# Ledger of designs, part 92: peptides against a protein of PDB entry 4JHK

Target 1, 212 residues: chain A of PDB entry 4JHK
Amino acid sequence: EDYKIQSFDLETQKLLKTALKDPGSVDLEKVSSVIVDQSLKDQVFSREAGRICYTIVQAEAKQTNGSVFRRNLLNRLQQEFKAREETRKRSTQEWVCLVSFICNIFDYLKVNNMPMVALVHPVYDCLFRLAQSDALKNEEEVDCLVLQLHRIGDQLEKMNVQLMDELFNLLRDGFLLQEDLSSMGRLLLLEILEFRAGGWKLSDTAQKYYYS

## One batch from the design tools (peptide; made by RFdiffusion4, then SolubleMPNN)

Design b2_p14_7_s4 (from b2_p14_7, 8 letters changed)
Fold by OpenDDE base, seed 5:
Structure b2_p14_7_s4 (fold): chain B 212 residues (1-212), chain A 14 residues (1-14)
Amino acid sequence: as target 1 above (212 residues)
Amino acid sequence: MTWAELEEEQEKKL
C-alpha cells in the first residue's frame, strides 16, 4: 500500500515507513509529532494522515497489543485543542487545519470499528466554534465547517443527535439572519442544511446545482 | 482526565 509521504525529508520518510511496518522499532512519540506538525500545515495531508495513523495503530496492536502511538497522538491533539483560540487568532489557515485533522482522526482512527468516544465533544466544540458569527463571515472557516460535516456529520450525529440539532440551529440562524456572509458562504450553508435534511446525502440534481 | 486516559477507560469496558 502506498502512502503519500514524499513531502517529508528522506530520514523522516524512512521513520514513517518503519513505523507503518514495525512500530516497535521506532520512537512513536516522534512519529506522532511529525504527523501532527505536517497536518497542521497542510490540510490536504490531514486526510492521508488519518489513514497513516490508523495503519500504525493496527500494526502496533498486532505487534505488541500496545497503544503507545495512539496515546501520544491524542496527547498532542489535546494540547493543540486547548490552544485553539490562540491558534485561530494567529492564523485562520492553521486553525482550519487543526479542525480538519481532528475530524479526520475521528473518521479514520476507529477502535474496534467504533469512533473514539473521547473525540466526540472536542469535534463538536470545534464545529460550534466555526458556527459562531465571527467565524461564519470568514469563507475559509465556512469551507472547513461544511467539509467536515460532509465527511463525518452522519457518524457524529449517531454519537449525539442533540448536539447536532443545536449546531444546525446555529447554522440555520446564520444563514437566515447574519448579514455579512459572503455569497459563497451563504450558498454553502444552504447546501449543508439540505444535505442533513436529506439524510446526509445529496440528490444528483442538488450535486449538479451546487458543485457543477 | 486526558483524551488518552478516557479512551483507555473505554477500552477496558469492552
Scores: peptide ipSAE 0.701, ipTM 0.957, DockQ to the pose 0.779
Fold by OpenDDE base, seed 2:
Structure b2_p14_7_s4 (fold): chain B 212 residues (1-212), chain A 14 residues (1-14)
Amino acid sequence: as target 1 above (212 residues)
Amino acid sequence: MTWAELEEEQEKKL
């Protein structure tokens, strides 16, 4: 399997590979920190890191029935989440990477084949932040918002339909009322509104219309 | 409560 770790130096790649197979032999706090650090810098990795994390979690569970990696990962993510406004001010790119990574962890890091309940509200909080007027005017943030909803919207709704309704009320208002929304941003919002209305599915015709 | 602690509590309910 390709875990998309080519962006790391060779020493770190070795560390990650060892963590994937023998998590008990490495510093799992360091591993989690490395993954989070890279996810904040690299959008590609940020969107793909969930599979790496899931594999490490499963390996540790099988090896020791432990959850040290998950604990460290969640602790670091929570720290970044708490500082999200400062991150957003400093770098939109890092902010959207953070959101992408949290959503990616939500998507991949299942517990008993279910999403981690602990991440439901944090994910919604991120998406709600992206749905605010000051964020909707930034195409990077709109791209992130719509992308995450495409990836995990159906799962999130199953966890809390009320929050999803509230979120989409904001998106509808943004689509209809926000004057400084870019043409592409408006198109993306319209698409995601239709996507949910269609049961989190998009017809081939609609797909071509919005993304060709 | 931390996210990690919350998740650990949820696992205990399984």
Scores: peptide ipSAE 0.702, ipTM 0.957, DockQ to the pose 0.790
Fold by OpenDDE base, seed 4:
Structure b2_p14_7_s4 (fold): chain B 212 residues (1-212), chain A 14 residues (1-14)
Amino acid sequence: as target 1 above (212 residues)
Amino acid sequence: MTWAELEEEQEKKL
């Protein structure tokens, strides 16, 4: 199996590859830090990072029945989450990368084939933040919001339908009432409203309409 | 409670 880690230097790539196969032989705190750092810079990598993290977790579980990597990963993520407002103020790009990474960890890092309950509220908190008026005016944040809902909306709803209803009430209001929402932003909100209404599925025709 | 601790507690309940 090939993991897309070309963005790292060769030494770091070797570290990651070793962690994937023999996590007990490497510093898992360092590994988690490297993955988080890169995920905060590259939103595309954050999805690959989810797969990498899952593999490391599984490898460690098989090797020692331990969860050192997961603990380090979650601790780092929680630190970043706590500072999310400062991150957003400093860099919209890093903020959306943070949200994307947390969502991708939720998506990929299953425990006993179930999503991590600990991440449900943090994920919703991020999405609710993106659904606020000051965020909806920024296309980068709207793109992030809609992307995450496309990826994990169905899973999140299964975990807490009440929060999902509340979130989509905000999105509906943003779609209808937000004065400085861009045409593209409004289109994306409409699409995601229809996406959920259709059971988190989109027809080929609708997909072409909104994304072509 | 940290996220890590919360998840560990959830695993104990399974």
Scores: peptide ipSAE 0.702, ipTM 0.957, DockQ to the pose 0.785
Fold by OpenDDE base, seed 1:
Structure b2_p14_7_s4 (fold): chain B 212 residues (1-212), chain A 14 residues (1-14)
Amino acid sequence: as target 1 above (212 residues)
Amino acid sequence: MTWAELEEEQEKKL
């Protein structure tokens, strides 16, 4: 199976492949660190890392009934989350990679086929930050916000509809009132407003209108 | 409580 680890060097690829098959034979703290580091650098990987993490978690659970990888992963992720404002200040790219990664972990790393409750508020915190006026003027942040809502918005709403309503109030206000939105940014906000209004689905007609 | 600890506690309850 292709886990999209081609961006790593050969030694790291070997480490990751071993972790996927025999997690007990590798340093899972190191594995988690490598995944987080790469996710903060590469947005493509950041958007796909959740599946890798889930596979490692399942492999470890089956092998030893342990959760060492998940613990290390979540600890590192929480550290990055706590420093998110400094990260955003330093690098918009790293910031959106972080948001993408945490959303992917939320999407893929299920506990008994359910979302991790501990990640609900952190995910919303990230999305609310992207919905602030200073972030909405940046296309890279708007792209990230809209992308995550397309991917996990329905799941997040099921966890807390009140927060989702508040978030979309901000998005509506941004769409209507913010002066320095780009044309594309405004289009994306309109699309995501319609996307939620349609039950987190987009009609073929709307798809063609916004993305063809 | 850390995220990791929260999820570990949740697993114990399931």
Scores: peptide ipSAE 0.700, ipTM 0.956, DockQ to the pose 0.780

Design b2_p14_8_s1 (from b2_p14_8, 5 letters changed)
Fold by OpenDDE base, seed 1:
Structure b2_p14_8_s1 (fold): chain B 212 residues (1-212), chain A 14 residues (1-14)
Amino acid sequence: as target 1 above (212 residues)
Amino acid sequence: SELEELINADLEAF
């Protein structure tokens, strides 16, 4: 398969390609570190990273029945998640990249074609943080929140509908009551409210209305 | 199934 890894230097690209095909021949700790580091500074890559991670996990399992890559990946993810408030305070960009990465791992790193249960609460915790008033006034955080809900909202709801209801109560209140939302932020909140109300689907007409 | 078991084991730490 072809993976979008052009942002890396040639040596790192070779490392990643080898990990995808022959994981036993490379340092999988290094591979996981490279993927996480890039995902924390490039939100676009974070989605591709999820797919890459899933492929490497499968390849290592088939080749050696090992889990070195996944262990290192999840350990790093846990560390970043635990430090999420410090990250947010330091850099909004790093924070939204972290959220994006966690959500994309949730989306792609399936277990028996199902989302990992252990990631459900961490994902919701991130989304709830983005739904707080101090985050909703920041358009970059609203963009991240809405993007993730578009990508994995339906899956998350299947895992815990009660948490999703609580989350969307916050979004509704933000849309209706919060004074310092940007015009785009308010529009995005309305769009995502309607998106869920429509069964996590949006008509072409509605799509054009909100993103014209 | 083997992959699932490995994933579950690693996620216990998360």
Scores: peptide ipSAE 0.029, ipTM 0.701, DockQ to the pose 0.108
Fold by OpenDDE base, seed 5:
Structure b2_p14_8_s1 (fold): chain B 212 residues (1-212), chain A 14 residues (1-14)
Amino acid sequence: as target 1 above (212 residues)
Amino acid sequence: SELEELINADLEAF
């Protein structure tokens, strides 16, 4: 089983590999901190981080019936979520990494093959923030919004269709009424509107038009 | 944390 952790130094790579195999032999608070810190800097890694976190949770439960890693992970996640507006003001890149990480944790860290209900509203809160006028005019935020909806939109809708309807009302209004959208931003909003309307699927023609 | 408590409550439901 391979994990994409080559961006870390050798010592940290060893720490992560040990956590995946023998979580009881390492400082799981430190492990969670390292994973969160890197996920807030690298949006690509945040996807892999979700898978890594799920594996560590399973390994610790099996080895010691413990939940130290999950506790530290969720505590850190809550802290970052609460500070999301300050993060957005400081760095758009860090903000979209935070949203990506929260969405990826929702996607991967399932219990009994079910998403954690407690993460539904935090995820929607992030997506609604990206759907506000001041965020829609920023192409990097639109990219993040559309990417997450492609990844987990169908799962989120199953959890709360009313919130999804409200979110897409905002996206429709942004597409139709907001004047300071970039050309690419407007194109991406149209694509995601069509994506949901098609049952969270793209036709072959649409796939080529928007992504080739 | 509040989030942990909410998630733990959800976990107990599974």
Scores: peptide ipSAE 0.025, ipTM 0.679, DockQ to the pose 0.542
Fold by OpenDDE base, seed 2:
Structure b2_p14_8_s1 (fold): chain B 212 residues (1-212), chain A 14 residues (1-14)
Amino acid sequence: as target 1 above (212 residues)
Amino acid sequence: SELEELINADLEAF
């Protein structure tokens, strides 16, 4: 299987490739740090990172029945999550990358084919932050919010429907009442409202309308 | 925070 790791230098690429196949032969703490660092810089990679992390977790489990990588990964995620407001202040780009990464870990890093319960509230906290008025006026944050809801909204709702209802109340209010939304931001909010209302599905016609 | 504790609990379970 091919993984999108071209953004790393050759030495790091080798490290990651080795971790994917023979995790016991590398420093898994270093691997986790590298993945998180890059995920904070590249939102495209942050999506791939979820898949990479899942693969490494599975490989380590099979090889040694260990969980060193997962522990280090989640420890780093926790640190970044705790500092999320500082990150947002420093860089909107890094902030949306962080959200994307956390959501992707939620999506891919499952236990017994179920999402990790410990990540549910952190994910919602991130999405709620993106749904605040000061964030909705920033198109980059709206893009991130809508993207994550498209990817994992249905799963999150299954974990906590009350929080999802509250979140979408904020989105509806933003769509209807907030004046400083960009035109595209407003359109995206409308689309995601319709997306959930349609059972987290979008018809081909509707998808073409919003994303052609 | 409560969230930190939940994450830590999950980590300890690993």
Scores: peptide ipSAE 0.025, ipTM 0.680, DockQ to the pose 0.449
Fold by OpenDDE base, seed 4:
Structure b2_p14_8_s1 (fold): chain B 212 residues (1-212), chain A 14 residues (1-14)
Amino acid sequence: as target 1 above (212 residues)
Amino acid sequence: SELEELINADLEAF
């Protein structure tokens, strides 16, 4: 497989490539740290990071039956999650990158072909934070919220439908009642409401309408 | 917190 790691310097690229192929020969704590750091700066990479992480986890399991990488990754993720409010205050961009990364890890890093149960509530907590009125007024946060729900909403709902119902109640109220939404923000909320109502699917016509 | 406990529990499994 080809992995998008061009944003890293050549030395780091070599490190990542080696981790993907021969994880036992590299410092997997360092690898995890590098991936998390970059994911907090580049939301596009955070999507790729999920795939990379999954591959490294599988490679290590196959090679040594180890889980050093996954443990370090999740430990770092937990630390960043705990500090999420401070991150949001410091940088909206880093905050949405953090949310994106957590969601992508949820999406890709499965155990026995199932999402890690431990990540369900943290993911919902992030999405609920994005659904608060102070976040909904920021189009960057709305973009992130809607993007994640498009990617993993169906999976999250299967894990806890009650939380999903509560989340979408907030989104509906935001759409109907909040006055300081941007036009695009309001449009995106409407789209995601329809997306879930349609079984987490959207027609091609509707897709073009909302994202034209 | 409950979330921390859940994450820690999962980490113990890994």
Scores: peptide ipSAE 0.025, ipTM 0.673, DockQ to the pose 0.471

Design b2_p14_8_s2 (from b2_p14_8, 6 letters changed)
Fold by OpenDDE base, seed 2:
Structure b2_p14_8_s2 (fold): chain B 212 residues (1-212), chain A 14 residues (1-14)
Amino acid sequence: as target 1 above (212 residues)
Amino acid sequence: DELEKLINEDLEKF
């Protein structure tokens, strides 16, 4: 399969390709750092990084039964998560990339086809942060929030339905009560409310309405 | 750190 690594220079692309095929021949700590760094800068890549990471994890497991890459990846992810408020303060773009990346890792790094429990609360924490009033007024943050919920909402709900209920209470209240939402932001909130209400699916009619 | 602990636990079963 093809991986979206065009944003890297050729040398780094080679590094990543080698990691995907022969992880034992590269510095996997460096690889993990490169992936995280780029995920914080490139929103397109941040959404694709999980697949790359999963492949590297699998390749390393098969080759050496090791977990060096995964350990380094998750350690770096933890560091970035802890610093998320500073990241948001510094750059909204980096913040939404971070959220996207965390959600993407949640989606792809599964154990026995189940999400890592350790990532459940961090993911919710990020989504709850995006659901605060100061974030809902920013369309780029709403875009991120809604996008992640489309991708992993059903999985996340299965992990903790109570937190999902609380999150959607905030989204509902934001939709109904917050005055400084953009028109698109309000539309997206309505759409995601309907999306969950429909069992994390949109009818063909609704699909046409929101995305025509 | 609870997150670190949880990550380590998940790493063990991954």
Scores: peptide ipSAE 0.024, ipTM 0.652, DockQ to the pose 0.844; fails the geometry check
Fold by OpenDDE base, seed 1:
Structure b2_p14_8_s2 (fold): chain B 212 residues (1-212), chain A 14 residues (1-14)
Amino acid sequence: as target 1 above (212 residues)
Amino acid sequence: DELEKLINEDLEKF
């Protein structure tokens, strides 16, 4: 299987590849740290990170019945989540990377293709934070919010429709009432409102309108 | 199911 790990040095690439094939032969704490660190720097990688994490968790469980990787991964994720407001204050980029990473873990780290219930509230907490007026005025945060809703919105709604309704009430109000949105931000909010209204699908016409 | 249980237990602290 092909994994996008070209951004790492050769030694780290070897470490990750070995972890995917033979997790018992490497330091899985180190592996988890490397993945989390990179995910907090590169929002694009965070998506691949979710898939990598799932594979390593499955491989370790099958090989040794171990959970060293999962434990370290989730402990680190919890630490970052708890510090999310401070992270946002310090760096918008790190904040959106964190949100992206949490959402992608939710998307990929599943058992029998089922999402982890314990991640539902943390994911919504992040999305609600992005939906606040002080975040909606920042295009980088709006980009992140809309991207995640495109990726996992349908799954999240199935887990808790009430929270999704509340979230989209905020987005609607932002679109209609907030004055300091960027033009692109306002466009993205309208698009995501239509996306959900259409059953988390976008028509060809709408796709051309918003992204062509 | 067992793995799901273990993972969710790890995440209860969230």
Scores: peptide ipSAE 0.027, ipTM 0.674, DockQ to the pose 0.116
Fold by OpenDDE base, seed 5:
Structure b2_p14_8_s2 (fold): chain B 212 residues (1-212), chain A 14 residues (1-14)
Amino acid sequence: as target 1 above (212 residues)
Amino acid sequence: DELEKLINEDLEKF
């Protein structure tokens, strides 16, 4: 299996490759730190990071029946989540990377094939933050919000339909009432409203309208 | 910390 880790230096690439195959032979705390650090800088890598993390967790469980990597990963994620408002203030780019990362961990890192219950509220908290008026006026934050809802919205709704209803009430109100949305932001909000209304799927007509 | 407690509970499920 090929993993996209070319953005790292050669020494770090070696570390990650070893962690994927023989996790017991490397410092798994260091591995988790490297993955989190890169995920907070590169939103594209965040998706790959979820897959990498899942593979390392599986490899460690099989090799040593351990969970050192997962524990360190989740502890670091918790630290970043707690500091999310400061991150957003410092850099919109880092903030959307953080949201992307936590959503991708939710998507890939499961317990007995189920999403981690501990991540449900943190994910919703991030999405609710992106749905506030001060965030909806920023196209980069709207892009992130809509992207995550496309990826994991159906899973999140199954975990808590009430929170999803509340979130989409905010998005509807933003679409209808907020005056300082960009043209693209308004289009994206409309699209995601229709996406959920269609059972987290796009009709053929909608697909052509939004993406052709 | 509530989140820490929840994370620990999830870890015990592995």
Scores: peptide ipSAE 0.023, ipTM 0.654, DockQ to the pose 0.891
Fold by OpenDDE base, seed 3:
Structure b2_p14_8_s2 (fold): chain B 212 residues (1-212), chain A 14 residues (1-14)
Amino acid sequence: as target 1 above (212 residues)
Amino acid sequence: DELEKLINEDLEKF
């Protein structure tokens, strides 16, 4: 399979490719650090990192029954999650990258096609934070929120429909009542409301209307 | 199953 790792230099790309094929031959702590660091800087990579992480976890487990990579990855993720408010205050870009990364890990790091139950509430916590009025006024945060709901909304709802209902109540209220939304932000909120109402699907016509 | 359990245990502190 091809992995989207073009944002790394050639040496780091080689390191990652080696980790994917032969995890026992590389420093997996270093690999995990590189992936997390880049995921916090590059949203494009952040969206793809989950698949890479899943492959490395599976490869290490199969090769040595080890979990060095997973342990380091999840420990770092926990640290970043705990510091999420400080991250948001320092850099909106890093904050949305963090949210994207957590959602991507939720999407890909599965066993027997099931998500990690422990990530359900942390993911919702991030999405609820993006749904607050101080975040909805920032187009970059709205874009992140809508993007993640498009990617994993149906999966999250299956895990906890009550939390999803509560989240979308906030989004509805933001769309209807908040006055300092950008025009694009308001459009994106309407689109995601319709997306869920349509069973997490949009017609080709609707897709073109909102994103062309 | 075993791997799933270990992964979830690693995230208990979230």
Scores: peptide ipSAE 0.026, ipTM 0.669, DockQ to the pose 0.115

Design b2_p14_8_s3 (from b2_p14_8, 7 letters changed)
Fold by OpenDDE base, seed 4:
Structure b2_p14_8_s3 (fold): chain B 212 residues (1-212), chain A 14 residues (1-14)
Amino acid sequence: as target 1 above (212 residues)
Amino acid sequence: SELDELIDRDIAEF
């Protein structure tokens, strides 16, 4: 299977490819750092990063029964999560990349073919932060919120439907009551409300209506 | 599982 790692230099690409196939032969702390750093800069990469991380975790477990990569990855993620408010204040772009990465780790880094329960609350915390009034007025944050809900909303709801109901109450209130939403932001909120109401599915015609 | 316990420990402070 091929991985989208063209954004890295050739040496780093080789490092990542080796980590995917023979994790015991590389510095897995360095590998985790490279992946996290790039994921915090490139929101598009964060989804691919999730797949890469899962593969490395599985490869290391199989090869040495080790968890060096996972430990370093999750420790770094925890550090970034703890500093999330400072990150948001410093850079909206880095903040939405952080949220995207956490959500994609939740999506791909499964244990026993199940989502990591410990990541459920951190993911919801990020999404709830994006659903606050000061975030909803920023289209970049709304884009991130809606994108993550499209990607993992169904899985996340299965983990805690009560929190999902509370989250969508905030989104509905934002859609109906908040005055400083952009036109696109308001449209995206309406779409995601409809998306969940439709069982986390959207028709082709509706997809074109909201995103063309 | 043992793996789950290790993972939970690693990110217990989230």
Scores: peptide ipSAE 0.036, ipTM 0.682, DockQ to the pose 0.122
Fold by OpenDDE base, seed 5:
Order: C-alpha cells, then structure tokens, then sequence
Structure b2_p14_8_s3 (fold): chain B 212 residues (1-212), chain A 14 residues (1-14)
C-alpha cells in the first residue's frame, strides 16, 4: 500500500517505509516522534497518520509481539495533551492540529477491535474545550470541532452518551445564546446539531445545503 | 510495559 509521506525528506520517508514493513529494524521511538511532530503542524497529514500508526502497531505485533511503538506514541500524546492550554495560547493552528490528531488516533488505533478506552475522556476534554464560548467565537476552532464530530461522534457517543448529551447542550446554548459567533460558525453549529439529531447521518438535501 | 498493561485493563486515562 501507498502512504502519503511525500512531505518528509527522503531519509525520513525511508525510515517510515521500513517501520511499516520491518518495525524491528528501526528506532520506533524516533518513528513515533516524527509522526507526531508532523501531525501537530499539518491537519491533512493527521488523518493519514492514524492509518500509518495502526499499520505499524499491527506490523510490530506480528513481527515481534511487541508494543514499543504504541507505548511511545501514547506517551507523546499524553505529553501534548497535558500542555494543550499552552499550545492553544501559542497557536490556534497547532491546537486544532493536536485535537485532530488525537481524534484520528482514537478513530484508527483500536484495542481488540474496539476504541481505546484510555482515549475517550481526553477526546471529550478536547471537544468540550472547543465548545467553550472563547473557542466558539473562533471559526478555525469551530471548523475543527464540527469536523471531529462528523468523523467520530457516533463512536464517542457509544462510549459515553451522557458526556455527548452534555457537549451538545453546550453547542445548542452557543448556537442560541452566544452573540459573537461568525455567520459560518453559527451555520456549522446548526448543521452538527441536526447531524446528531438525525442519528449521525446527513440527508442528501442537507449535504448539498451545508457543503455544496 | 506498565502503560500497556493499564491500557489492556482499560484503566489508563490521560
């Protein structure tokens, strides 16, 4: 299979390709660091990063019955998560990349073919942060929030419906009561409210209205 | 590892 790693230099591309096929022959801590670093500055890559990470985890398990890569990856994610408020203060772009990456890891990195329980609360914490009034006024953060809920909202709700209800109460209140939302931000909140109300599905008519 | 064991038991959180 081909992976979208053209943004890396040739040596790093070689490292990643080797990790995907022969993980026991490379420094898996370095591999995880490279993937996280790129994901924290490129939202487009973060989706592909989830797929790459899953493939490396499976390859290592098959080759050595090891979990070194997963451990290093999650340790780095924990570090970045703990520093999330400082990241948001420094750069909105880096903050939304972090949220995108953790959500994509939740989406792709499964344990026994189930979502990783350890990531449920961290993901909700990120989404709740994006649902606060100081974040809802920023269209870039609203874009990120709505995108993640489209991608993993149904999975998250299955893990904790109470937290999802609380989150959407905040989004409803933001839509109805907050005055400094952008017009597009308000439109996106309305769409995601309708999306969940429709069972995490969007009709063809609604799809064209909001995204065509 | 300790982290892997915690994850496997569904008791670890960030």
Amino acid sequence: as target 1 above (212 residues)
Amino acid sequence: SELDELIDRDIAEF
Scores: peptide ipSAE 0.035, ipTM 0.697, DockQ to the pose 0.156
Fold by OpenDDE base, seed 1:
Structure b2_p14_8_s3 (fold): chain B 212 residues (1-212), chain A 14 residues (1-14)
Amino acid sequence: as target 1 above (212 residues)
Amino acid sequence: SELDELIDRDIAEF
């Protein structure tokens, strides 16, 4: 019921709150733009954004049987995805925010409790990019990669186990062979390898070992 | 579902 939107100005907060309760009374294109813009700046917000987006989609469907918000949201997301390499070049922070947002949309914006099939390959494309050698040397990108795999790895594997195997082959090779990994980066890769091997679960003891 | 098909169509170019 409560959404973390304190980072927005009061007018925008009102807009978002209204969209959640009465989507037909606001400009849903503007709402989608605001959410995407903030998600590209704040990786923490991107997870909340996924939940907010799902709620607005459901509210609009119930109120008007419309999909204006979803259409605008996904169109913008598609544009950002297409420009992802340029975004990465410009700002690592914006790039990891984009990945986080796409993954969170995958996680929250479901139909009949099922992931959108069309998002599977885009999500994997982002994760594979983070698994390349030039990205693995950057702790911010490794953090993002590991975080997303903790959040949606199990779901994503169910959609395509072959791609997940290929992804983790890259991560294993990075862990074993890449020289310019940071100590934390190497530790995170080992943790996520064990996380998947354990059925996407990690004991509290193991968590302390890797994150304390 | 029909809704899922519509959603997939919306992002077909991803």
Scores: peptide ipSAE 0.035, ipTM 0.683, DockQ to the pose 0.120
Fold by OpenDDE base, seed 3:
Order: C-alpha cells, then sequence, then structure tokens
Structure b2_p14_8_s3 (fold): chain B 212 residues (1-212), chain A 14 residues (1-14)
C-alpha cells in the first residue's frame, strides 16, 4: 500500500515504513510520538495518520499480539485532549489539528469494524467546543467543525443520536442568531444542517452551490 | 498498569 508520508525526512519515512511491515523491529513509542507531533502541525496529514496508525496496530497485533503502539498513541492523545483549552489559547491552528487528529483516529482505529466507545465522548466534547459562540466566529474553527461532521457525522450519530441532536441545535442557533459569523462560516453551517437533514448526503446541485 | 489495561480493552476514559 502507498502512504502519503513525503513531508517527513528520509530517515523518518524509513522508520514509518518499517513500523508498517515489522513493528517489532522499531521503537513504537518513538513512532507514535512522530505521528502525533506531525498530526498536531498538519491537518491534512491527520487523515493519513489515522490510516497509518490502524495498519501499525493490526501489524503489531498479528506479529506479537501486542498493543505497545496503540497504548502509547492513546496515552499521548489523552494528554493532548486534557490540555485542549490551553492549546486553543496558544494556537487556533494547533487546536483544529488536534480535533482533526482525534476525529481521524476515531474514524480509522476500529475494533471488530466498530469505533472505539472510549473516543465517542471526547470527539463530541471537541465538536461541542467548536460549536460555542466564541469558536463559531472564527472561520478556521468552523471549517474544522464542518469537515469533521462530513467525515464522521454519520458514525457519531449511530453511537449517540441524543448528543448529535444537541450539537445540531447549537449549530442551528448559531446560523440563525449569531451576528458575528463570517459569510463563509454562515454558508458552511447551512450546508452541514442540510447535509444531516439529507441523511448525511449532498445532492449534485447542492454540491455546486456550496463548493463551486 | 490500570491505564494500560483500559487502553488494551479500548475503554480508557479521556
Amino acid sequence: as target 1 above (212 residues)
Amino acid sequence: SELDELIDRDIAEF
């Protein structure tokens, strides 16, 4: 399989490729740290990171029935989640990267083809934070919120429909009542409201209206 | 550790 890891230096690329094929031959704590660090800097990489993490977890389980990589990954993720408010204060970009990474781990790191139950509330907590009025006024945070809902909204709803209803009540109120939204932010909120109402699908006509 | 066991079972709480 081909993985998009061109942003790393050649030594790190080799480390990641080795972890994918023979996880027992590398320092899996170091591998997890490298993946998390890059995911906190590059939002686009976070999706590929989820796929890479899943592959390493499966490879280690098959090779040694171990879970060293997953433990280190989730420990680091928990630390970053606990510090999320400080991260948001320091850098909006790092905050949206953190949210993107948590959502992509939820999307890819599955057990028996099911999402990890332990990640459901942390993911919703991040999305609810993005749905607060102080976040909705920032277009970068709205972009992140809408992107994650497009990617994992249908899966999250299956895990807890009540929380999804509460989240979309906030988004509706933001669209209708909040005065300091950007024009693009308001458009994105309307689009995601229609997206869910349409069963997490968007018609070709709507796609052109919002994104062409 | 307790945390390791929870993570291994995919039930660790954040």
Scores: peptide ipSAE 0.036, ipTM 0.696, DockQ to the pose 0.168

